Peptides against a protein of PDB entry 3WG5. Designs and how they scored, part 99

Target 1, 218 residues: chain A of PDB entry 3WG5
Amino acid sequence: LAKNIVYVAQIKGQITSYTYDQFDRYITIAEQDNAEAIIIELDTPGGRADAMMNIVQRIQQSKIPVIIYVYPPGASAASAGTYIALGSHLIAMAPGTSIGACRPILGYSQNGSIIEAPPKITNYFIAYIKSLAQESGRNATIAEEFITKDLSLTPEEALKYGVIEVVARDINELLKKSNGMKTKIPVNGRYVTLNFTNVEVRYLAPSFKDKLISYITD
Target 2, 218 residues: chain A of PDB entry 3WG5 as posed
Amino acid sequence: LAKNIVYVAQIKGQITSYTYDQFDRYITIAEQDNAEAIIIELDTPGGRADAMMNIVQRIQQSKIPVIIYVYPPGASAASAGTYIALGSHLIAMAPGTSIGACRPILGYSQNGSIIEAPPAITNYFIAYIKSLAQESGRNATIAEEFITKDLSLTPEEALKYGVIEVVARDINELLKKSNGMKTKIPVNGRYVTLNFTNVEVRYLAPSFKDKLISYITD

## One batch from the design tools (peptide; made by RFdiffusion4, then SolubleMPNN)

Design b2_p15_1_s2 (from b2_p15_1, 8 letters changed)
Fold by OpenDDE base, seed 5:
Structure b2_p15_1_s2 (fold): chain B 218 residues (1-218), chain C 218 residues (1-218), chain A 15 residues (1-15)
Amino acid sequence: as target 1 above (218 residues)
Amino acid sequence: as target 1 above (218 residues)
Amino acid sequence: MVIGIEPISFKTVTR
């Protein structure tokens, strides 16, 4: 019996248009092979809002479940990463990771100080992040507070408050714990029950271009 | 029996004179074929006020119902998009989308900061957006607050407050839910009851020019 | 003067 395939890929660093291309490529590969799911190991301090929104859309348009896994320990789904996670079919975090701190900014001044976003922008993203949480059945109040209080949570807190679905130390534990869970948003219009029994894990490597751009932007 | 036709087209990106041309083209095609309606899938962060006002006029002059559908999840009818929606015959939103944040600005400074509009301009658009809401029987108080508080709403909030008419996950659900609804503004002087029984959905593709401009402006 | 209704600055960085 052909083993169900689970793809695992890594996205690390700032969220940019290039990050969108990475998501698109990874998900497309997994779609083409009719994978059971793709797990994206995410470690990001944040990035561009436009790229983030495009990534969320791409995830939601996926023909297969996309699991965001904040990994390894010490990693974060900060700022833009939180939005991406909330837009996904399932969120997992490793111990020692964080999620949140989503307040939008216009950028950084020459002295490194934050240029605050006007209320218009802040309110837009409050509505946006709340929508993501509500659509996925996650805690919309906490999602709002990721912006209004610049809140950051541990994995245990995030699980407790209903922001994420799984705390796992590694891919094996993640697969074990998420087996039989339903996706938090639909896949092609239906909530899918994950089947991680008798699966083959396939790792997708970053392309040479991915490595080069990551090197330049970091 | 000749199936009633519903056209579906997409408009994405900044609202410009080119966006007006897209609306005009799409609506004209649907008019020529005596379509039951046209659904415009809208995803916009906003844009030019002049183009927006022209688009609203074009919609209101349509010989057939124009449904604005904020789609897909993650999309927005932000700023100019809200005005366009409020000027249309029916508004729908997908889960995970947003509407609002309509405060006019003069532009962005070199440092990315917003150049605020003078009170006279703000007051003009308050009156304008309230008129759109009142004409369509939608919540004029909330419409005003889209400017004065730079308010943004989720689909559920927008529905609850009487800003929009339908929350739908996809075109099929939209057609199902909106079947039998009356348009919120007249079509050629009459409020029309939508008939989405036994309809053929026809997708209009963006022209090559549309694709190219979208690529350049994004 | 082209009055813009605030496009969300795509340059908005979410931290």
Scores: peptide ipSAE 0.024, ipTM 0.287, DockQ to the pose 0.128; fails the geometry check
Fold by OpenDDE base, seed 4:
Structure b2_p15_1_s2 (fold): chain B 218 residues (1-218), chain C 218 residues (1-218), chain A 15 residues (1-15)
Amino acid sequence: as target 1 above (218 residues)
Amino acid sequence: as target 1 above (218 residues)
Amino acid sequence: MVIGIEPISFKTVTR
């Protein structure tokens, strides 16, 4: 029986244009193989809003389900990572991870202090994050509070509040728990029921370019 | 007689993932219309290396000639902008602009000081920039010196040294001077002779997203 | 915190 393929790739670090390229590459590979899904193990403190928005768009345009998995324990989907997660077909978190803290900033001052975004920008991202939550049937109120209160949640809290769909310790548990779940956003116009009953897991390694850039940015 | 379309778009500010999206969008529009070329009016102090590399790749994959025009007077193709220019089908500069200063850095410290890139990274980008120059038949020695000497050139110098192809005061002069020139890199595997004899210039405005991100990043 | 990832900036000539 032709084993359904599930790809797993890791995206770690700041969300940048390179991160977009990583998402694009990984998703493209999975699309080419008509994979059942791709799981992105995400660990990010945040990053650029533009890159984030592009990543969300890329996920939304995916021909296959994109599952954001905040992993491993200790990882976060902070700031931009939260938006990405909310824009994905399914969100999972490992115990000991976090999600939230989405307040936009303009950057850091020379002294390392945060330069606050003007209200106009903040409001834009409030609307944006709420839209992502609403489109995915997730808790838009909490999504807003990720910004307005700089809220950060545990996996258990996030699940409880309807921000995420799965808490799982590892890929195997994730596959088991998400088996039979419907995507929270459509794939090619349809909500897809995930089928992980007989799957082969394939791990995608970062490209040389990915490694180089990661080395430079880290 | 069906007027050949030349698109003109502006990309200003730091090179980021968003900048990539801008390039991609603009080039895509021009491709869809089978434009004779797209001119990108570039003004950048530099930016992210990853975004830059992606932009270069996008330019190289373009179905139409992409002309980088450092414009207006006072603008620069600094750092990442130089790489982008060197990766393009034709480089033009307006008087009073600059190109170069390509030394890679890891970022800025909390005090605003430059964090120098390790030699390995510097050497990588030396090789990269030289490759861009060589592939485009431009001065690879000067390209290297953009890094090793942090060299910055005037349009006249850049033209003299074979880094760029055209010095032009405005779009009209650029079109006139570049008419009949061959692209410095191929388009779909062939070097293209630019034909700007009977062209309609169409300006592309930034999208709302572009404006928003620009506002956030400036 | 959407950390504006400072680009691996090539030296923006800070004026």
Scores: peptide ipSAE 0.032, ipTM 0.280, DockQ to the pose 0.244; fails the geometry check
Fold by OpenDDE base, seed 2:
Structure b2_p15_1_s2 (fold): chain B 218 residues (1-218), chain C 218 residues (1-218), chain A 15 residues (1-15)
Amino acid sequence: as target 1 above (218 residues)
Amino acid sequence: as target 1 above (218 residues)
Amino acid sequence: MVIGIEPISFKTVTR
């Protein structure tokens, strides 16, 4: 019986153009193998808005389901990570993780203070994040509050509020729980029912380049 | 009768990347010996959030139970230390110690004043600390108050409120009291019942590097 | 001007 393949890859750290490259590479590999899905273990404090938007687009253009899994315990899909998650086909979180805190900023001043984004930018991202939530059938009100209130949620809260789809301790539990779920956004124009009944899990390792950049940016 | 081994190591001072290295080293040693547990005697005023989060992750990835023991009397698991404790398999405190005071800050100004963290960051850590508490079945309300009220608790209070599991005067009492307890978080996906009936205690000394860095950072 | 979606400053120090 031909095993369905599920890829698992890790993306950790600040969201940058390099992070986009990682997403692109990982998703491309999974696409090439016609995988049932790819799970991206995500742990990010946030990052650049431009990179984030590109990543969201790349995910949405994927030929296969992209599952964002906030993992391991202690990880976060903060700020840009939340947008990425909301733009994905399925969101899972491990216990002890968090999601949210999405208020845009222009950066940090020399004194370490936040440079506030102008209302125009804030409003743009409110609309943007709401659109992601709405498109995926997730809680758009909470999505907005991720910005307006700088809200952060636990996995249990996020599940309860309809922000995410799965709370899972590990990949095995994730596969088990998400088996039979429909993607929250379409894959090539169709909502896909995930089939994880007989799957082979393949882990994608970071490239040498990935390792080097993570080493430099950490 | 093969003696179960319990390792004991001390981590003192500010939480930094070096502290992560210490945790990693100590836990790795204990893992290699398939120890029943490792007890980390912790005394910290706090430190870096990034290092703290990494430490929490490392603890949660441990192949053996990690017990955070706020020790000796007069010690604290303050700020980052509280997060670490809440992320661990068991928390013990000696009389005369404290836990809490977890409000995040951006740092200190040149004049020594605190640079306040923006609400976004504060909310992130509220969610984070709550998730740690919830995952471990500990008091999430108090965990939040460690931030919102800068709350600090005595061992007795912490025990009463369900923040910690054991008050113990020394290692022997800790072993005695914690014998038969289940870990508050899983070890490799399973909650473990601690067996300290016939144990050999092995103390791990700081490495030369550990001594040097502690000397420099203190 | 690079719009940052607030990275948690890893420089955040927990008290």
Scores: peptide ipSAE 0.026, ipTM 0.281, DockQ to the pose 0.127; fails the geometry check
Fold by OpenDDE base, seed 3:
Structure b2_p15_1_s2 (fold): chain B 218 residues (1-218), chain C 218 residues (1-218), chain A 15 residues (1-15)
Amino acid sequence: as target 1 above (218 residues)
Amino acid sequence: as target 1 above (218 residues)
Amino acid sequence: MVIGIEPISFKTVTR
């Protein structure tokens, strides 16, 4: 029987248009192979809001489940990373990782101080992040507080509060725990029950361009 | 006789993944309508390198000529904007605009000082910008100096040095002056002679999302 | 850190 394939790819660093390209490339490869799912190992401090929104849209348009896995220990899905996670089909976190801190900023001043976003922008992203949570059946109150309180959560807290679905130490544990779970958002219009029995794990390497841009943006 | 259509769209602000989406959307609309060309009124201080490279690639893959028009007076094609211009089929500038200042940076420190890119990154972008110039038959020496000397040029200087093709005050003058010019890079594998005799100008409006993201990133 | 080409004003950075 042709083994079901699960792809694993890493996205590390700032969320940019190039990060979008990475997501697009990785998901496209997995789609072309009719993979059971793709797991994106995510470690990001945040990035651009526009890139983030495009990535979320790309995930939502995926023909296969996209699992965001905050990994390895010490990693974070901070700011833009939280939005991406909330827009995905399943969120997993390794012990020692974090999620949250989603307050939008206009940037940093010349002295390194944060330039606060005007209320209109903040309110837009509150509505946006709540919508992502609601659409995925995740905790919309906490999603809002990721902005209003600049809240960051541990994996255990995030699981407890219904922000994420899985705490796992590695890919094997993730596959084991998520087997039989339904995607939190639809795949091609349908909620999919994940089947990770007898799967082949295939790792995708970053392209040279990915490496270069990551090097440049990190 | 069915009037040849020339589309005009505005892209203002930072170059981001969302800017890529704007380029993609605008060019796609023009392609679908088999337009003679699309003119992008560009005003940007720069942005992300990855987004820039994706935009350049999208332009180069266009089925119709993409004309970058630095407009209105006071606008600039700074940094990432210069790369985009050099990657396009024709560059025009309005009087009182500028092009150049392409030195890559890693970002801004907490105190607002520029974090310089390492030599490897700088050299990569030197090679890249020179390649864009060479491929388009534009001045590769000046392209390099946009980085090494952080050079900025007036429209008149840019024209004189063979960086751009047209100086024009408005769309009508641009169409008049560029009529009969060959694209500086191929369109679908062929250099196209622009025909702007008896054309209908059609303006594309930004989407709500475009407006929002531009508002957020400006 | 995102390489901006000057003047890189990244306005909306989602922390």
Scores: peptide ipSAE 0.026, ipTM 0.282, DockQ to the pose 0.123; fails the geometry check

Design b2_p15_1_s3 (from b2_p15_1, 9 letters changed)
Fold by OpenDDE base, seed 3:
Structure b2_p15_1_s3 (fold): chain B 218 residues (1-218), chain C 218 residues (1-218), chain A 15 residues (1-15)
Amino acid sequence: as target 1 above (218 residues)
Amino acid sequence: as target 1 above (218 residues)
Amino acid sequence: MVVGIEPISFKDVKR
């Protein structure tokens, strides 16, 4: 029986247009191979809102389940990363990771202070993040508080509050725990029950271009 | 019977990208030789958060136990050093050392005053440090207070409160006291019982590059 | 004005 393929790829660093390209490439590869799912190991401090929204759209348009996995320990899905996670089919976190801190900002001043977003923008993203949470059946109150209180959570807290679905130490544990779970949003209009029985894990490496861009932007 | 090797290296000064390189180099050497453990004698006032987080990740990805030892007397694992310690497999402190003071800052003003981090950042690191503590089975309440109260502790206090595992005057006492202890986080997915019976201690010296960089940054 | 959900500039966080 042909093994179901699960792709695993890593996305690290700031969320930019190039990050979108990475998501698109990885998801496309997995789609082409009719993978059971793709797991994106995410470690991001955040980034651009426009890129984030595009990434969310790309995930939601995926023909296969996209699992966001905040990994490894010490990683975060901060700011834009939280939105991306909330827009995905399943969220997992490794112990020692964090999620949240989603208050939009306009940038940093020369002195390193945050330039706050005006209420209009803040309210927009409150609505947006709540929508993502509601669509995925996740805790919309906490999603809002990711902004209004700039809340950050541990994996255990996030799980407890219904923000995420899985706490897993590694890919194997993730596959084990998520096996039989339904996606939190539809895949091609249908909620999919993940089947990670007898799967072949394939790791996708960043392209040379991906490496170069990450190097330049860091 | 081939003696189990324990490597000992010193990392002193500010936590920077170069400090990451030092950690990576030292851990890699110890990994290559399948050491029982590596002990990092740490003396740091803190440093960059990004470098700190990378170091934590590198430690947590180690194939061998990484023991953070705040040494010698008078040393500290301040700020970033505390995070690094909490991310490690075992924490030891020498008498007369300190740990804590973890409130994130954006830097120093021209007049030398601290530029406080915004709540967004503070909350992020609260979650992060709590996650590290929880993952390692250490006192998450105190970990939080390292930030919220800018708390600093003596070795005795840190031990009492379950922040660290060992108070030791020197490497020999550290090895003796930690012998038979389990790592506070997994090594390659498994908690390891430290075996420091019949060990050969090997000291790693900083590379020429390490010396040069430390000289320039000090 | 690009609304940056700017990363917590961990680059700028020193401690």
Scores: peptide ipSAE 0.070, ipTM 0.356, DockQ to the pose 0.102; fails the geometry check
Fold by OpenDDE base, seed 4:
Structure b2_p15_1_s3 (fold): chain B 218 residues (1-218), chain C 218 residues (1-218), chain A 15 residues (1-15)
Amino acid sequence: as target 1 above (218 residues)
Amino acid sequence: as target 1 above (218 residues)
Amino acid sequence: MVVGIEPISFKDVKR
């Protein structure tokens, strides 16, 4: 039987317009090859909100399931990364990773202090993140607390509270555990049951441009 | 039976005078073709108040129902977008979207801080947004709180509080759910019952000018 | 780096 393909790609670093391009490229490749799913190994401290929102939209518009995998151990889906995860079809985390800390900021002052977002902006993102959680059937209260309390969770906590779906040590365990799960948001308007019983794993490498931009923005 | 036409168009980005032109163009096309309605897929962070007010007027002067659809998931009808929605014949939201955060500001300082509007301006917009809500039979208290509390709502909250009329995942669901609903404000002086039983959906593409402006203002 | 969203500006309420 022709093996279903699962793509794996890595996105590491700050969320920027270039990160959007990476997501778009990776997902597009997987779509074109009619992959069963794409797994994005995500490690981000956060980034730009505009880019984040565009990435969420791109994921939601994907023709195939997009799995956000907070990986490797030591990685995080922090700030913008949490939003992206909550906007995806499935969230997995490796042991030793974290998710949360979503309070929006306007930036950093010259002295390195945080410039706080005004209530208007904070409330906007509270509504936004709650909406992502609600749409995906994930814990909206915790999602809100990612902002209001600057909450960060371990994989075990996130799983326990219903923020994520899978804790997995590696891709093989992820595929095994997520096999038979339904996507948390629709793919092409339908919730999809993941089938990872007979799959080939293909790794996507960053383009030359991706490497260059990653180097510049890191 | 000749199918009634429903137009769908997208408006994304900041609300400016160019956005007015987009609304005007889209609505005019739909009017000329005697469409059953036009659905505007709206994703906006806000924009200029003057442009917003003109857009509201244009919608209210429409010869056909104008449905504001906060779409796709991850989109918002923020700030000016909320006013526009409240001024429309029907509001729908996709899961994962938001509405609200309507406090007027004078702009941003060089340091990125918000320049607050004086009480006079704030009170003006409170009255304005309440009027929009009242006219449309929507929750005027919440509309006021969009300003006074910088409130933002999820689709579910907005529906629950009577701010919007429909939560829908896509155009097909929107048409299905809004079928048989009355417009929240008059069309040509009369409240219209929407009929989406035998409709053809037509998508309007942005003009070259629209694309260019969107690119410049994003 | 925290989500620096360019805030929803009711820019230019010059009324």
Scores: peptide ipSAE 0.053, ipTM 0.301, DockQ to the pose 0.138; fails the geometry check
Fold by OpenDDE base, seed 1:
Structure b2_p15_1_s3 (fold): chain B 218 residues (1-218), chain C 218 residues (1-218), chain A 15 residues (1-15)
Amino acid sequence: as target 1 above (218 residues)
Amino acid sequence: as target 1 above (218 residues)
Amino acid sequence: MVVGIEPISFKDVKR
């Protein structure tokens, strides 16, 4: 019986146009092989809003389920990472990770102080993040508070509040716990029931370019 | 029985003079073929007010219904995009999209701060956006608040408040839900009842020029 | 989150 393939790839560091390219490449590979799903091990402090929005679109256009897995312990899906997660088919977190802190900023002043986003921008992203949460059946109130209160949550809190779907220590536990779950958003217009029985896990390595850019940005 | 044609075209990125050319080209093609309607998949952060106003005029001069569809998930009809939508024959939004944040600005200072529009300009666009809403039978109070409060809404909120007409996951659902609806503004002086029975969907691809400009402006 | 979204510059309200 042909094993179903689950791809695993890592995205680490700031969310940039390059990060979009990574998502696009990884998802494309998994799509080409008709994988059961791709798991993106995500560890990001955040990044650019434009890149983030493009990534969300790319995920939501995926022909296969995209699972965002905040991993390893000590990792975060902070700021832009939270949006990406909320735009995905399933969110998992490892113990010792965090999610949230989504207040948009314009950048940092020369003195390192945050340049506040004008209300227009803040309200835009409140609407955006709420839409992602509502679309995925996740907690839109908490999604808003990720911005308005700059809230960060533990995996247990995020699960409790209905922000995420799974807490898992590793890929094996993730596959076990998510087996039989429905995607939180459609895949090709349909909610997919994840089938992680008899799967082959395939790791996609970062390209040389990916390694170089991660090195430069990190 | 000759199938009625519905055209679908994408407009993505900043609203500029080039965006006007895209609208004009797409609508013209659809008009020439006596299409039942054209659906514009819109994803814009906003842009130039002059281009926006020209686009609104072009839509309102259309010989066929122009449906603005905020799509795909993660997209927005922000700022200028909201005006364009309010000037159209029907507004639809996909889950996970947003609309609003319409406060006019003069631009950004060197430090990235917003240069506020003077009250005269703000008041002008308040009157303008209210007029678009009133003309289309949409919520003029909310339209005003898109400026005065820099409000952004989810699809569900926008539907609830009477800003938009349809929430749809894809083109097929949009066609299904909007079938039999009257246009919110006249087509050639008459309100048209949309007939999406037995339609052929035709996609208009961006020209090479469109792709290049999108690449440059993104 | 660095809003790299150049906010909707209703820039040149060139009237």
Scores: peptide ipSAE 0.045, ipTM 0.285, DockQ to the pose 0.092; fails the geometry check
Fold by OpenDDE base, seed 5:
Structure b2_p15_1_s3 (fold): chain B 218 residues (1-218), chain C 218 residues (1-218), chain A 15 residues (1-15)
Amino acid sequence: as target 1 above (218 residues)
Amino acid sequence: as target 1 above (218 residues)
Amino acid sequence: MVVGIEPISFKDVKR
């Protein structure tokens, strides 16, 4: 019986255009193989809003479920990472990770201080993050507070408040717990029930280009 | 005889994730209709590197030729806009426009001064812009100087130096001059000869979402 | 989330 394939790939570091390329490449590979899903192990302090929005769109255009997994312990889906997660088909977090802190900024000053975004930009992203939460049936109030209060949550809190769907220590536990769950947003116009019975896990490695770019941007 | 369709769309302002979405939408529409080409009227002072790189990738993935047209007079393909142009199938400029000024920056300080990018980032984008030029058979030396000297060129200079392919006052002149030209990069693995005989020009309007985002980001 | 400065930007300062 042809095993269901689940791809796992890692995205670590700042969210940039290169991160978008990684998402696109990984999802495309998984789509081509008609995988049951792809799990993206995410560890990010944030990054660019434009890249983030493109990544969200790419996830939403996926022909297969995209699961964002904040992993390993110590990792974060901070800032842009939270938006990406909220735009995905399923969110999981490992114990000892965090999500939130979504206030938009214009950048950092020469002394390392934050340059605040003007109210119009902040309000735009409040509306945007709330829309992502609402579309996925997740907590839009908390999503707003990720910006207005720069709120950060533990996995347990995020689960409790309905921001995420799964707390899992590793890929095996994630697959076990998410088996039979419906995606929080549609896949090709339909909510999909995940089938992780008798699956083969395939890990995707970063391309040479991915490694090079990561090295340059870190 | 079914007229060849050429789409024309405008992208104006900063290059952001929203700009990527516009490119993606416009190209997708033109692809769906099996258009002969799409012309993007571009006027940009620059923007985000990540969005720029994603746009370049999207153009390169296009099933139809994407022509970047710096238009109208007074417009620029500055900074990120130059990269996008160099990544496209054909570049045209209207008289009174400019291209270049490609030095990467980290952003602006509170006083409006530029925060310079570190050498490693500058060198990365030198390599990147040179690759775009080389892949398209355009002037890689000038492409480098767009960064190292923050060089800007007129349409006539850009044509002379082999940075662009066409100088044209309007869409009609552009179509006339580019008729029979080969794309500077492949379309679906092949260099395409443009056929603009007996074409219907269709203008794409910005979506409501595009307008809203532009209003917020500007 | 950085909208402007932290991310590498290409902006023509003359405009």
Scores: peptide ipSAE 0.021, ipTM 0.279, DockQ to the pose 0.246; fails the geometry check

